# Peptides against a protein of PDB entry 8HF1: the designs that were tried, part 67

Target 1, 320 residues: chain A of PDB entry 8HF1
Amino acid sequence: NVMLYATKPTEVMVSFPHQEQVLTVTRLISAEIEKFYVSLDLMNIGVQPIRRSKSLQCLRDPSKKSFVKQLFNDFLYQMKEYGIYAASIAIISLIVEFDIKRRQAETLSVKLMHRTALTLCEKIRHLLVQKLQDMTYDDDDDNVNTEEVIMNFSTPKVQRFLMSLKVSFADKDPKDICCLVFVERRYTCKCIYGLLLNYIQSTPELRNVLTPQFMVGRNNISPDFESVLERKWQKSAIQQFRDGNANLMICSSVLEEGIDVQACNHVFILDPVKTFNMYVQSKGRARTTEAKFVLFTADKEREKTIQQIYQYRKAHNDIA

## One batch from the design tools (peptide; made by RFdiffusion4, then SolubleMPNN)

Design b2_p14_4_s1 (from b2_p14_4 with V1L D2P S14K)
Fold by OpenDDE base, seed 1:
Structure b2_p14_4_s1 (fold): chain B 320 residues (1-320), chain A 14 residues (1-14)
Amino acid sequence: as target 1 above (320 residues)
Amino acid sequence: LPPIPELDLPPLPK
């Protein structure tokens, strides 16, 4: 029960400007996805035979079209919330998923659907990489992973997050760092992890200071749906974080599942705190007064965020 | 309730 630790970390806020950088490339990508949805709706993939594959998800989407749309919607969200650089990493996860689904397709029509989705993802990847290369004088793929490119193609939220990491950790011993980063969405964990790996590698002050890991929550539906690989990854990531082999852990709402991560000296809430439970659980990982609980907010939402945090503080004090 | 301090950060790249 995370509620037992009345220890109040120092709450800190980081404000960022609400800039919708509507780049031409973002509009092009969105338009290509919308055209794809029209084409997808016209595809006759047949009624999937209700094979009792233990996945309740296969029962819920007999067309498998909703899942395809969900992945692209999640990608569009990622591109909007975290920027083009994060989107270039996020699209790789879609490519991997659609290639797996294409290979596992039970029908030619479903195989074609996933192939078409994959072709779109490769086009999107090319558009994103080309846009990242516009800042690089050299055509080498390695040049897109610089601190400058990452910063310039990230949203103000991500820029402030990266700056907050640099300011917080540049002069610290890696052993003294125990950092959690909370994000709202499961797919964001892997995307921000990839972004952080590249940022840390490109930032000399952090290269030997931060070792990130990510933890993806269980899909709330059943422990049976976690791939053996995902479960192994979670166990390994948690163990590395416990052993101090990793000092920064990116989490989605995983704390609801009773995963006991150690007490941390830094907790970053990258996305808005939507629930009291999320507030209490994430804050309850920062168990000392010296620990920092860092909240990110858009300038426009700052007052509302402050009021919400005061309400949560009051409610937490009434229960403790 | 104690105010929530803002973290002092360098300016965003222009």
Scores: peptide ipSAE 0.373, ipTM 0.889, DockQ to the pose 0.814
Fold by OpenDDE base, seed 3:
Structure b2_p14_4_s1 (fold): chain B 320 residues (1-320), chain A 14 residues (1-14)
Amino acid sequence: as target 1 above (320 residues)
Amino acid sequence: LPPIPELDLPPLPK
């Protein structure tokens, strides 16, 4: 009986300094969003017509204002956790969403609410792009996507992540790479995907090496709110990763939902591991002989993170 | 339990 010693992935840590980059522009943006929330609370959007969808969940009147606040709160989280460059990509997704909601508005008051949100997003986009341009001598919009601008306007976590990709994958054969990147929030997947596209295009050692895709978990909210477009994108992204046309996949809790992806040789955990299930499911994808499981931690939380991983290792060995 | 090694990375840009 050859005990097939299941080759356990090598767990590796990357530490980063905990620096809250409190820039004047981030304070200004936060203050403009807070002023907008006060204005939004005063808006009378009237009683929403109950569309009888077959699911009896009447989206009551507070849901449309709550959704607008959720998108801006998620944007503020992206700006804090990933930096100004990531925020400049995240704001475009809000612009697209609010323009769709503005066009789909059934009432003039709801149309005006989404128009006001859209106007704020355009102001935020301008403030972010102007701040990225402060490092470029040329007024050309294309110059904001350099390796230098991406690195300087990213948080220490994102800087260490990008450096870890460069060190791990520079000049490798694309066929030898099967990489997963785990993030906590669904909106982070698209934001980090856009950042990686620009970083890979600006980094010669990675241009022909890494082909990223992203996959968003199903909303725990009814599958009725997932657009047909989002479902088509998810299926296409998974298929490209299975076929080897993409070799890096950014995902959230998707693997907890039973989406089967191939065995990977690299798994990066960009955000803190909050649950034992997340630890087991993400680590369980690193199955090749030389597989690496890379954890990111702030220097201040390093000891606590190590202790938590040892507890998860023990619990996993007691179940296996 | 084997220690978790640190990944050797170049210094952060200043």
Scores: peptide ipSAE 0.368, ipTM 0.886, DockQ to the pose 0.816
Fold by OpenDDE base, seed 2:
Structure b2_p14_4_s1 (fold): chain B 320 residues (1-320), chain A 14 residues (1-14)
Amino acid sequence: as target 1 above (320 residues)
Amino acid sequence: LPPIPELDLPPLPK
């Protein structure tokens, strides 16, 4: 039971200015997604055969439209919380997913729905890439992945996160690093992973120091839709982190799902700590003598965050 | 309870 281990990591705070990156491009993208939702609601995808029901009753599968909306809503969240650069990576994940769903579509109407979603993602990708290129004089795709572009098109939260990694890990021995990064949402793991890959590659002080991996929790809502590939990938990512072939792991609610990772010397909580369980489980991974537990907070929420952490500390001490 | 120290970080890019 992680609660019983008297882990005394040093709790550290990183504040960031509460600045919404309200760019014209983000407003345009949001408006295009909203227009798409109206069109999606009007689409007749017909009656879908329920493969799992022994009943030959074809039901209208609202879950297919709901899933499309969920992916775009998650993208909009990532764009808001992490910035345009992170959104440019997040949109690729949607493109891949909708292309898979398009190819797997059993009906022409469902195929068309996923094709329309894919076309919107390609338009969004183009708008994002164009905006990233506005700071690059050169048309080369590689020039959008510089430290400068990543930093400039990231939210203050992500900027402070990247700076905290640089300050914490610059020129360190990779073997001395065991870092967890916790994020709230499943798809954020992959988005932040892609961002970190590009940032580490563009940052000489980190290039041979940090090797990131990501891990997403199991989809408890639909474990049967988890591809065999996703399960294999999760197993491989955990193993690479255990073997030291990766020294930074980006996680969502993985610890709540009973996935065990080694004792870490750094735990970063990128998103707000929403539950006492999340606090205890994540903090309980920072088990080395000099372990750091780093919390990110907006300046406006700093006092509230501090009070919440003090409440969690008290509650943890009352149980221990 | 011990205060939570702030991590000193360089200024944000302009």
Scores: peptide ipSAE 0.370, ipTM 0.888, DockQ to the pose 0.821
Fold by OpenDDE base, seed 4:
Structure b2_p14_4_s1 (fold): chain B 320 residues (1-320), chain A 14 residues (1-14)
Amino acid sequence: as target 1 above (320 residues)
Amino acid sequence: LPPIPELDLPPLPK
């Protein structure tokens, strides 16, 4: 039980300006998704035969339309919270998911629905990549994965996060680094992982220092619905992090009771701390006084965030 | 309770 350890990590704050990146491309993409929702609501996909597995009855709208909308809403969130560069990686995950669902479709109407969603994702991908290329003056280098492009097309939160990694880990021994990065949403883990791979590869001071991995918590959906590939990936990622073959792990949930992850010397909370349990469990991974617990906050929310952390510190000291 | 220090970071790129 991680709560019983009086963890005294050094709590550190990183502030970032609240800039809504109001680009014409983000407005265009949002408008195309809204038009698609109107079209999706008009699609007659029929009553799907509910396979009588008791556990799925509550989570999947029998129309499968809610799942399509959820993926696009998660994409819109990632584009808003992390920026256009992160969105260009996030859209690839939607393309893969909709192609799988298109191939698994039991009816022509469901197949057409997933095909229409896939066509929209391909259009969005082209709009994002074209916007990333607008900064490359050299027509010949299609490489949108430079440090400059990543930084310029990321939100201030992501920019400050990347800078905090560079300042914290430049020219350090990889063996001395054990870093956790917490994010709110499952799909964000893979998006930030892809962004970090490209950033580390473009940043000489980090190339041989940071080896990232990502872990998605167990689905609240029965382990029967996790793909065998996802379960294998999770086990491999955890093992690589335990063995020191990876030294930075991105997580969407505090590792539920039973994932023994080593004590980390750095814990980054990239998204807002919403619950006392999340605070205690994430902080509980930083067990030494030399360990850093780094919180990210918008400048506008800084005072509110500080007050909330003081309340959580007090509550933690009253229980410990 | 000790104050939460701010991490010293270089300015954001313009």
Scores: peptide ipSAE 0.366, ipTM 0.886, DockQ to the pose 0.838

Design b2_p14_4_s2 (from b2_p14_4 with V1L D2P P3E)
Fold by OpenDDE base, seed 4:
Structure b2_p14_4_s2 (fold): chain B 320 residues (1-320), chain A 14 residues (1-14)
Amino acid sequence: as target 1 above (320 residues)
Amino acid sequence: LPEIPELDLPPLPS
């Protein structure tokens, strides 16, 4: 029971300025996705045979169009919340997913739909990479992964997060670090993981200090839809974190009842805490005597965030 | 390094 160990981690808040990066490239990408949605709605893909998978509830839209829109909406969210550098990593995950779906297509119309989505992702990738290269004099694709490019093309939230990692962990022994990073969405775990790999590799003070991993919670949809590869990778990532071969874990769900993760000394909440359960369970992972529970908030939402944390602390003390 | 204001969340008013 995570609730019984009332370790009182130090709660810390990191404020960041609310800056909507209104870049011309982000507006162009959003407009191209909206044009694609109009085209997607006009596509006749026919009635797909509903594979009677036993879990009735998550009716994958039999049109498969809803899933395509969901992936692009998750991409647009990541571009808005984390910036265009994070978006350049996120788009690769869409490319991989749409290529898999294109190959698995049972009909020519569904194959064409996923091909059109893939072509849009390739265009978006080119627009993002070109914008990242505008700061580099050299046309080399490898030069976009510098600390400077990552910082300049990240949102203030991500900038403050990366700075918080640098200040918290510079020149520390990797064995003394056990860090959790909570994010709201499943796809954000992989995006922030890729960003952190590039940032750590570009930051000498962190290269031999932080070893990141990511974990996505079990798919609520069906364990049958998780690829055998994804399940193996998740088990390996958790084991590496338990063994101390990884010391920073990015996760989107509070580890379901039964994923025994060791007591952590740092817990970062990168996205807003939406529920009391998320607050209690994430805070309950910060179990060392000097554990920090770090909350990120926009300056505009700071007062509201503080009030919400007070309500959650009060509710937690009334139950404990 | 720019001082990340690690603002300790104020204690709950008792």
Scores: peptide ipSAE 0.303, ipTM 0.787, DockQ to the pose 0.122
Fold by OpenDDE base, seed 5:
Order: sequence, then structure tokens, then C-alpha cells
Structure b2_p14_4_s2 (fold): chain B 320 residues (1-320), chain A 14 residues (1-14)
Amino acid sequence: as target 1 above (320 residues)
Amino acid sequence: LPEIPELDLPPLPS
């Protein structure tokens, strides 16, 4: 019994100020989504026939309206938590989803509902891009992807995260990096991935150092919503990270399902640690001798976060 | 409470 003393990773904290950037554009977007919800509630899409498929489809709102509202609520959350630059990437994912749903619509009423949602997403995209262009002298879409624009239109949490990556990984050998980034929501994985691609491309010290990838967990709520393409993407992303073709992996709280990834030297927890299981599973991926476990916290929640992590450390030491 | 060390980072852009 060689008790390999699993070298406990060094826990590190990054604090950020709780600044609600109240931009006029974010208020306008929120008001347009609220007006759309009133219009959506008035739409007669008919009673969808309950197909007797024994699948979890029986729990779907026959109206499909709840799913439309969920996507816009998730977008509003991302805009608030990560900023308007991240929102400009997140809205593209909604455009793609509503265009797919519009094409797959079995009825004219459902097709019209998804068309109206898509039209709102294009309006939101235009408002976001126009606001990003206010800092650029040239109307070229590529000019909104500078380090300066990304930093200025990101929340303090995202700014501190990007600074933490730059300080931690600038001019390092990409082979010496094995990094996990944990986020709470599935849709945030793709949003932060797109943000990191643009940030790394605009930051010379990280160019050719960091190669990001993202993965979302299995949708336990509805395996029927996981496209065959999403499952193939997830397997490919994990394989690229195992093979060293990617050295930074963005994932949601999915490691609760025992995704077997290699031992990492960095684990970043971008969103709050909500459960002891999430703490143990994420920390248990930082397995190298000098591994870092980095926690992000708002300044107002710093003391509460420290107390929670202390309780989790104690509980983990009592069972290990 | 055991202090969790803070990562030394440059100031936020103003």
C-alpha cells in the first residue's frame, strides 16, 4: 500500500470588484426581450400532439415556448455575468439554434415563432456589434476582436480571468501547460471558448502557447436533445486534450459524471463552487506536484467564499 | 481561518 500522498494542489484566490456595468445597450436588449415574451405568450402555436414516445419528450412543454424563453434567459445571464463582448459571441449560438428549429418546424405557427425569435437575435447582435465598434476607428468586423475591446467590454470577473491566464502562461512552453477551466452553465463553455480564441489571437504572449478547447457534459435531462454532432464534438474535444493538441479545456460541472481527463497542473474555477462534490471533483484534477487550484470570487463574497472553502477542505481531509 | 493566498495581478483597466 504505497499511499501516494496525492500532493494537494495549492489553492489560490482571485478577487474581482462587484461592478454592475449598467450600459444603456444592456437595458435596451433586456426591454426588447421582455416585449418579445409578451408577444410570445400571445402566439397561438396550437396544442402539439403528445407523441407517445416513452422518451423524456413527454415532459417538454407542448408549446416549445419555455425552451425559447430559456435560451434568452441564459443569454441575459451571460451578458450580465461575462459582459457585452461575451454576449456578442453568445447571441450567435442562439441564432444558430433558432435557425435550426425554424427549418425543423413541423407547423407554420412554430416556424413563425422561431423566425420571430431569430429576427430579435439579429437585432440584438447588431446592437452589441455597434457598441463594440464605438471603440474602433475602422468599421471592419475584425477590429472589434482586439485585446483592448475584449478587456473593456468584459466584466471584472472576465478581466481578472484573462489577466490570470496572461500572468500564468505568458511565453511558456505549451507542453508544460495542462489547464482546466470550470464554468457553471453548458452554454458558457462555448461563449468563453470563443472569447479565449479571440483574446489569444490578439495577445502575442499567449499566441501559440494556449490552444483552447471546450466540452459540455452529457445532457442527462434530455439525451434526445444532444445532436449526434454534439456527441461527436465532445469525444473529439476530450481526445484532443488527451493527445496534447489542446492544453486548455473549458468544461461545465460535468466532471461529476467521472470524465476521465489527464492530470492537470492548473484548474480555474471561474464561477462559484456550489457543492462539495464539485469542489472535490474539480480539485481532484489538479494532480501534479506544483498544481494550482484557482478560485474566482467577488470582493463582497470573499469572506463567505473563504469560509466555504475551509469547510470543504476540512470535510475532504476527514474522508481522505 | 487559513488565508487563501491571492494571485498577484496588475490593476484592472480604469
Scores: peptide ipSAE 0.349, ipTM 0.875, DockQ to the pose 0.709
Fold by OpenDDE base, seed 2:
Structure b2_p14_4_s2 (fold): chain B 320 residues (1-320), chain A 14 residues (1-14)
Amino acid sequence: as target 1 above (320 residues)
Amino acid sequence: LPEIPELDLPPLPS
């Protein structure tokens, strides 16, 4: 087995306090999304002609409403798991997506649905940006992207992640860095990427050291909805990372999909390791002599995380 | 339980 000859990476843990960032703004945003879901359920988007299905049966396309709800649910998850700063980046992705869907809408009712979703996203964006600005006495958009604002409006997990990057990579040669960051959700890749861009730009020790890129898994549920743009982006991102033009790659389940990336010296698991396959594949990317495999865990879940990693180590050794 | 070393990090900002 080729894995038997790989230098075993050093497994390292980063603990963080389990603090839910229960801000008034997050409660307001959640309540606005819930109100929107009630309104969305009442919207008659009509019967959409299914162009590709041989069945002329005009199904109500529940997929369009479900997709809108999925995006807002993913946003709510990102806001909870990564904080309001990450949410301010995540909401921009929703704005872009709903604007595209609004422009691509074949019916006035679907166009109106996406317009209503877009209007809510703009309201959420204003609430988030206003809250970020409450710490920065300056109205300048650039002032919300400081290291201090990013840190203060991030969850303890993200704070510890950013600190881990700073400690691990400050003033290093960018050529000596090959870092993977694993996240659970597809949309988190782009959110964390945007956060990292701003953090790296605001952090002198990292601005010329880390060049991030992101890679999202293929949407196996709806490959037909993968834009040509997304596929081009993925190909470009992988190539930049292979060529060393990017030295930090944020990934979701991409490695489970058989996308080959080079041997890395750092692998960060930002979200809980949910599967044995994810553990083996992500750990199997940390192949250099001094490779580190860094796990993030809430303090309350520390023992459970250690037990899970022990089980995965045992299972891996029993197969090897 | 297997010991997994913790990464030494500065304190969280207050």
Scores: peptide ipSAE 0.347, ipTM 0.875, DockQ to the pose 0.709
Fold by OpenDDE base, seed 3:
Structure b2_p14_4_s2 (fold): chain B 320 residues (1-320), chain A 14 residues (1-14)
Amino acid sequence: as target 1 above (320 residues)
Amino acid sequence: LPEIPELDLPPLPS
């Protein structure tokens, strides 16, 4: 009996400098969102229609204001963690969501609230695009999607991630690539997907090599709030990845939900590994003979990250 | 501490 020694993936680390790039534009955007929160708290949106769930008449649905604040807080997180270029992609998703909510508004007060949020998003988009254009001589919006602009307006974490993709996959056969990229948050999947589309298109060594897709976890959103469109997108994206029509998949917590993704040769963990379950499940997808499991860490957190990974390795070997 | 090998990457743009 040849015990097929399960080839353990090679664990690799990528360090990046911890630089909080506090630009004037990011401070201005944060201050405009804070002013908007003060105005939002003063808005009377009236009595909300009773959702059909039997529990008590909370006449004020704080959920509509809370949802608006959640989207802007998630945007501020994307801008801090991934940079101004990623924020320019993230803000488009807020514009789309607030326009949908504005059109679906049952009351004039709720319609006005979503309109005010949308106007702020359009102002933020303009401030971000104007800052990206500071490096371009031409006023054409299409010229902000260069490799140079993407790199210069990304955080050190994202810069090292993009370099890791270029070094790992430049001029390779697309069929030999099966890559997963794990991120912590649902909204990060779509943001990093949009960034990767533009980066791959601007990078000759990658444009015919990498075909990205994204898939978001369901755990944080009641299935009742998942749009039919989002469910169709997830099914299409996973099928394209299974069929080999896509060879890079951006995921948030998807493996925890029992979504069966094929065995991969590359697994990138872009955000910190916070749980033993995340470590085991993500590493468990790197199953080919030469599989790499790549971890990203800030230089200041490197020792703590190594200690945590060693504890997870020990705990995994004690269960296996 | 167990050594985790670092991926050899070009320097970050300054």
Scores: peptide ipSAE 0.343, ipTM 0.873, DockQ to the pose 0.682

Design b2_p14_4_s3 (from b2_p14_4 with V1L D2P S14P)
Fold by OpenDDE base, seed 3:
Structure b2_p14_4_s3 (fold): chain B 320 residues (1-320), chain A 14 residues (1-14)
Amino acid sequence: as target 1 above (320 residues)
Amino acid sequence: LPPIPELDLPPLPP
């Protein structure tokens, strides 16, 4: 009995310089969001209709204001962690969400709140697009989606990620690729997906090689409120990846929730590995003989990241 | 434990 020693994936590190891109436009956007929070706190949205939960009359549903603040806080995080180009894609998701919430508003005060948030998102979008156009000779919005613009307006982490994809997959057969990309946050999946679509379309060596999809983990706060559309889309995206119609899947904590994806030859961890479970689950998907498990780290955190991975390797070998 | 190798990548744009 030759015990087929399960070939452990090759763990590889990619280092990037820790640069906080503090641009004037990012400071302006942050200040506009902070001013909006002060205005939002002063808004009287009135008594919200009691959700059928039996517990006491919270006359003020802070949940509607807190949700607006959460979306802008997630946007600010994406702008900081992934850069201005990623932020220009992320803001479109906020525009769509606030327009839906504006149309679904049961009261004039709630409708006005979502309208004010939407107006701020359109202002932010204009400021971001105008900054991306500073590198283009033509005023056409379509010219902001070049490889050069994407690279120059992305953080060093995203730049190294895009370079790692180009080096790993340039001119390969799309059938030989099964790639997972792990990110920490739900909203980052869609943002990085939009960035990758534009990058792949602008990069000839990848255009016919990579077909991306994304998967978003279940919303732990309200699994019952996942739209029927989101669940259908997730099921379709998983099926396309299983059928080989997509060969790169962007995931958050989806694998921890027991979503069965195939064995992959590449696993990229774009954000820091925060838990032993995340390490085991993500690494456990790199199961081919030549599988690579690629970790991204800031140069300043490199030694700490290496020590943490050695601790996780030890703990994993003690359980196996 | 085997070392974690660095992926050889071109320099970042300035």
Scores: peptide ipSAE 0.361, ipTM 0.884, DockQ to the pose 0.799
Fold by OpenDDE base, seed 1:
Structure b2_p14_4_s3 (fold): chain B 320 residues (1-320), chain A 14 residues (1-14)
Amino acid sequence: as target 1 above (320 residues)
Amino acid sequence: LPPIPELDLPPLPP
């Protein structure tokens, strides 16, 4: 019960400017996805056989179209919240998922639907990579993974996050670091993990200091959808973090009750704290007074965020 | 309640 530890970490805030600047490429990508949704709605994929998969999700989307739209909506969210560089990594996850779904398609119509989605993802990937290459003199794919490209094509939130990592951990002993990074969405964990790998490799002060891992929360709705591979990955990632072979863990905010992650000296909340439970659970991972609990907020939302944290502190003290 | 300090960070790239 995470509530029993009166955790007194040092709460710290990082503000970032709200950028409304939508790049032309992001508008083009959004418009291509919207056109795809119109085409997707017109696709007759027939009545999918209700496979008696015990999973409620197969019952919820008889058309499998809502799942396709969900993935693209999650991608659009990541592109907006984390930037073009993060989107270039996020789109690869969609490509993998749609290729799997295309291969697993029971009907030609469903196969065609996933193929069309895949073709769109490949187009989006090309548009993103081309935009990243605009800053590179060489067309080499490795040249897009520089600290400069990552920083310039990341949102101010991500830029401030990366700077916070650099300032907090540059040239430190890896053994002295136990860092959690909380994000809201499942897909963001893998996206931010890929971004961090490239950033750490391109940043000499962090290359031998930070070893990231990611953990995807179990979808409360169906443990059956968690691939054997994902479960193995989660177990391995958690074990590496426990053994100190990884010192930074990216987690979704839906840490199920019972993933006992060790006490950490740093907890970064990259996305807004939406609930008291998220506040208590994430803060409860920073158990010492020397531990830092770092909150990210847009400048416009700073006062509201501060007020919300004071309410959560009060509510936590009233229960402790 | 103690104020929440802001982390001192370098400026954002231009």
Scores: peptide ipSAE 0.364, ipTM 0.886, DockQ to the pose 0.811
Fold by OpenDDE base, seed 5:
Structure b2_p14_4_s3 (fold): chain B 320 residues (1-320), chain A 14 residues (1-14)
Amino acid sequence: as target 1 above (320 residues)
Amino acid sequence: LPPIPELDLPPLPP
């Protein structure tokens, strides 16, 4: 038995400074969401039928106040972790979701709840776009999508990520690139995808080099909440990446057992590696001889991250 | 175990 020593990918680190961008606009948005939660708690939406399955399914009923709060909490997380530019893209996804739910509402009270949430999202969108326009001389929406605006309104983590893509892939043949980008949260995949589309379009060295796509992992908590459209879109995105029509795929950490993607030469872990399973699964996608496995870490967490990766390397070598 | 090298990147904008 020639154990083909699968050539282990080269592990590389990218550090970024832990700077909390304390912008007045982010504080204003957070305060408006908190005021909205107080008003939301006072809304009478009627008695929600307690479906029998007690724990996890009851939290995700799309008609419930808890689900509305979850979407705004996920938005606040994205604004903090990725910056104002990423937040301007993330808010559009909330607008679309609340408009769908407003149209599908069976009661006037639930319709009003989603309408009030939608009105807040439009106010937040205006505040974000106005802040992006502070760096542009022209009032046209297209001027907010420049490399400079994207970089200046992104967190140090996202800035280092974009720089790492530019350094790694500038002027390369698109056929020589097979890249995975792992993020923690489902909604982050679409947000980072929209950011990358605008960044690649504004960066001449990447415009014809990188073709991004995104994939959300299957929602194991409730397959019934996966729209038929989302499942079709995921299948199409995977097929485009297999066929080479896309060469960069953004994935949530829910790449559980069963997403058969091709062997990649680059794997970027944008968010912290929280589990040994995530480490093994993501690293196991970097299968080429010259494959790179790139880890992002805050400077303050650098030593802790290094120690954790050494523990995971040891544990992986003891099992393999 | 081999050290984890840092990727050489240009400085962050100010």
Scores: peptide ipSAE 0.361, ipTM 0.884, DockQ to the pose 0.797
Fold by OpenDDE base, seed 2:
Structure b2_p14_4_s3 (fold): chain B 320 residues (1-320), chain A 14 residues (1-14)
Amino acid sequence: as target 1 above (320 residues)
Amino acid sequence: LPPIPELDLPPLPP
């Protein structure tokens, strides 16, 4: 029981300016997604054959349109919360997902729906890449993955996160590092992982120091949609982190799912701590003597965040 | 309760 062990990690805060990156490109992308939702609502995907459900009720599977909207809503969130660079990585995940769904489509109408979504993702990818290239003098794809481009096209939260990693881990022995990074959303894990790979590769002080992995919580709502590939990948990522072949793990609500991760010396909470359980469980992973528990907060929310953490500390001490 | 220290970080890029 993680609550019973009096873990006394050093709690540290990182403040970042609340800057809404209102770029013309982000507005254009949002407007294209909204137009697509109107088009998607007008699409007749027909009655889908329900293979396994006992109810012969030919429900129009609103779940397929809902899933498409969910992926784009998660993308819009990532673009807003992490920036354009993170969005350029996030859109690739949508492209892959919609291509899989397009290939798996049993009907021409569903195949067309996923193809239309895919076409929009390619347009969004082009708009994002073009915007990243506007700061690079060279047309080479490799030039968009520099430390400078990553920093300039990231939100202040992500900038401060990357700086905190650099300050915390520059030129350290990889064996002395066991870092967890908590994010709220499942899809953010993969986005931040891709961003970190490129940042670490472009940052000489980190390239041989940090080896990131990610793990995504099991979607309890639809265990049948978890590919065998995703389950294999999750097991491999956890094993690599246990074996020390990876020393930084990006996690969502994985701790709530009972995935046992080793004791860490660093725990970063990139997104707001929304629940007492999340606070206790994430903090409970910072178990080494010099463990740091790092919280990220917008300057505007700093006081509220501090008060919330004091409430959680009090509640934790009253139970311990 | 002990205050939460802030991590000293270099300035944000311009």
Scores: peptide ipSAE 0.347, ipTM 0.882, DockQ to the pose 0.813

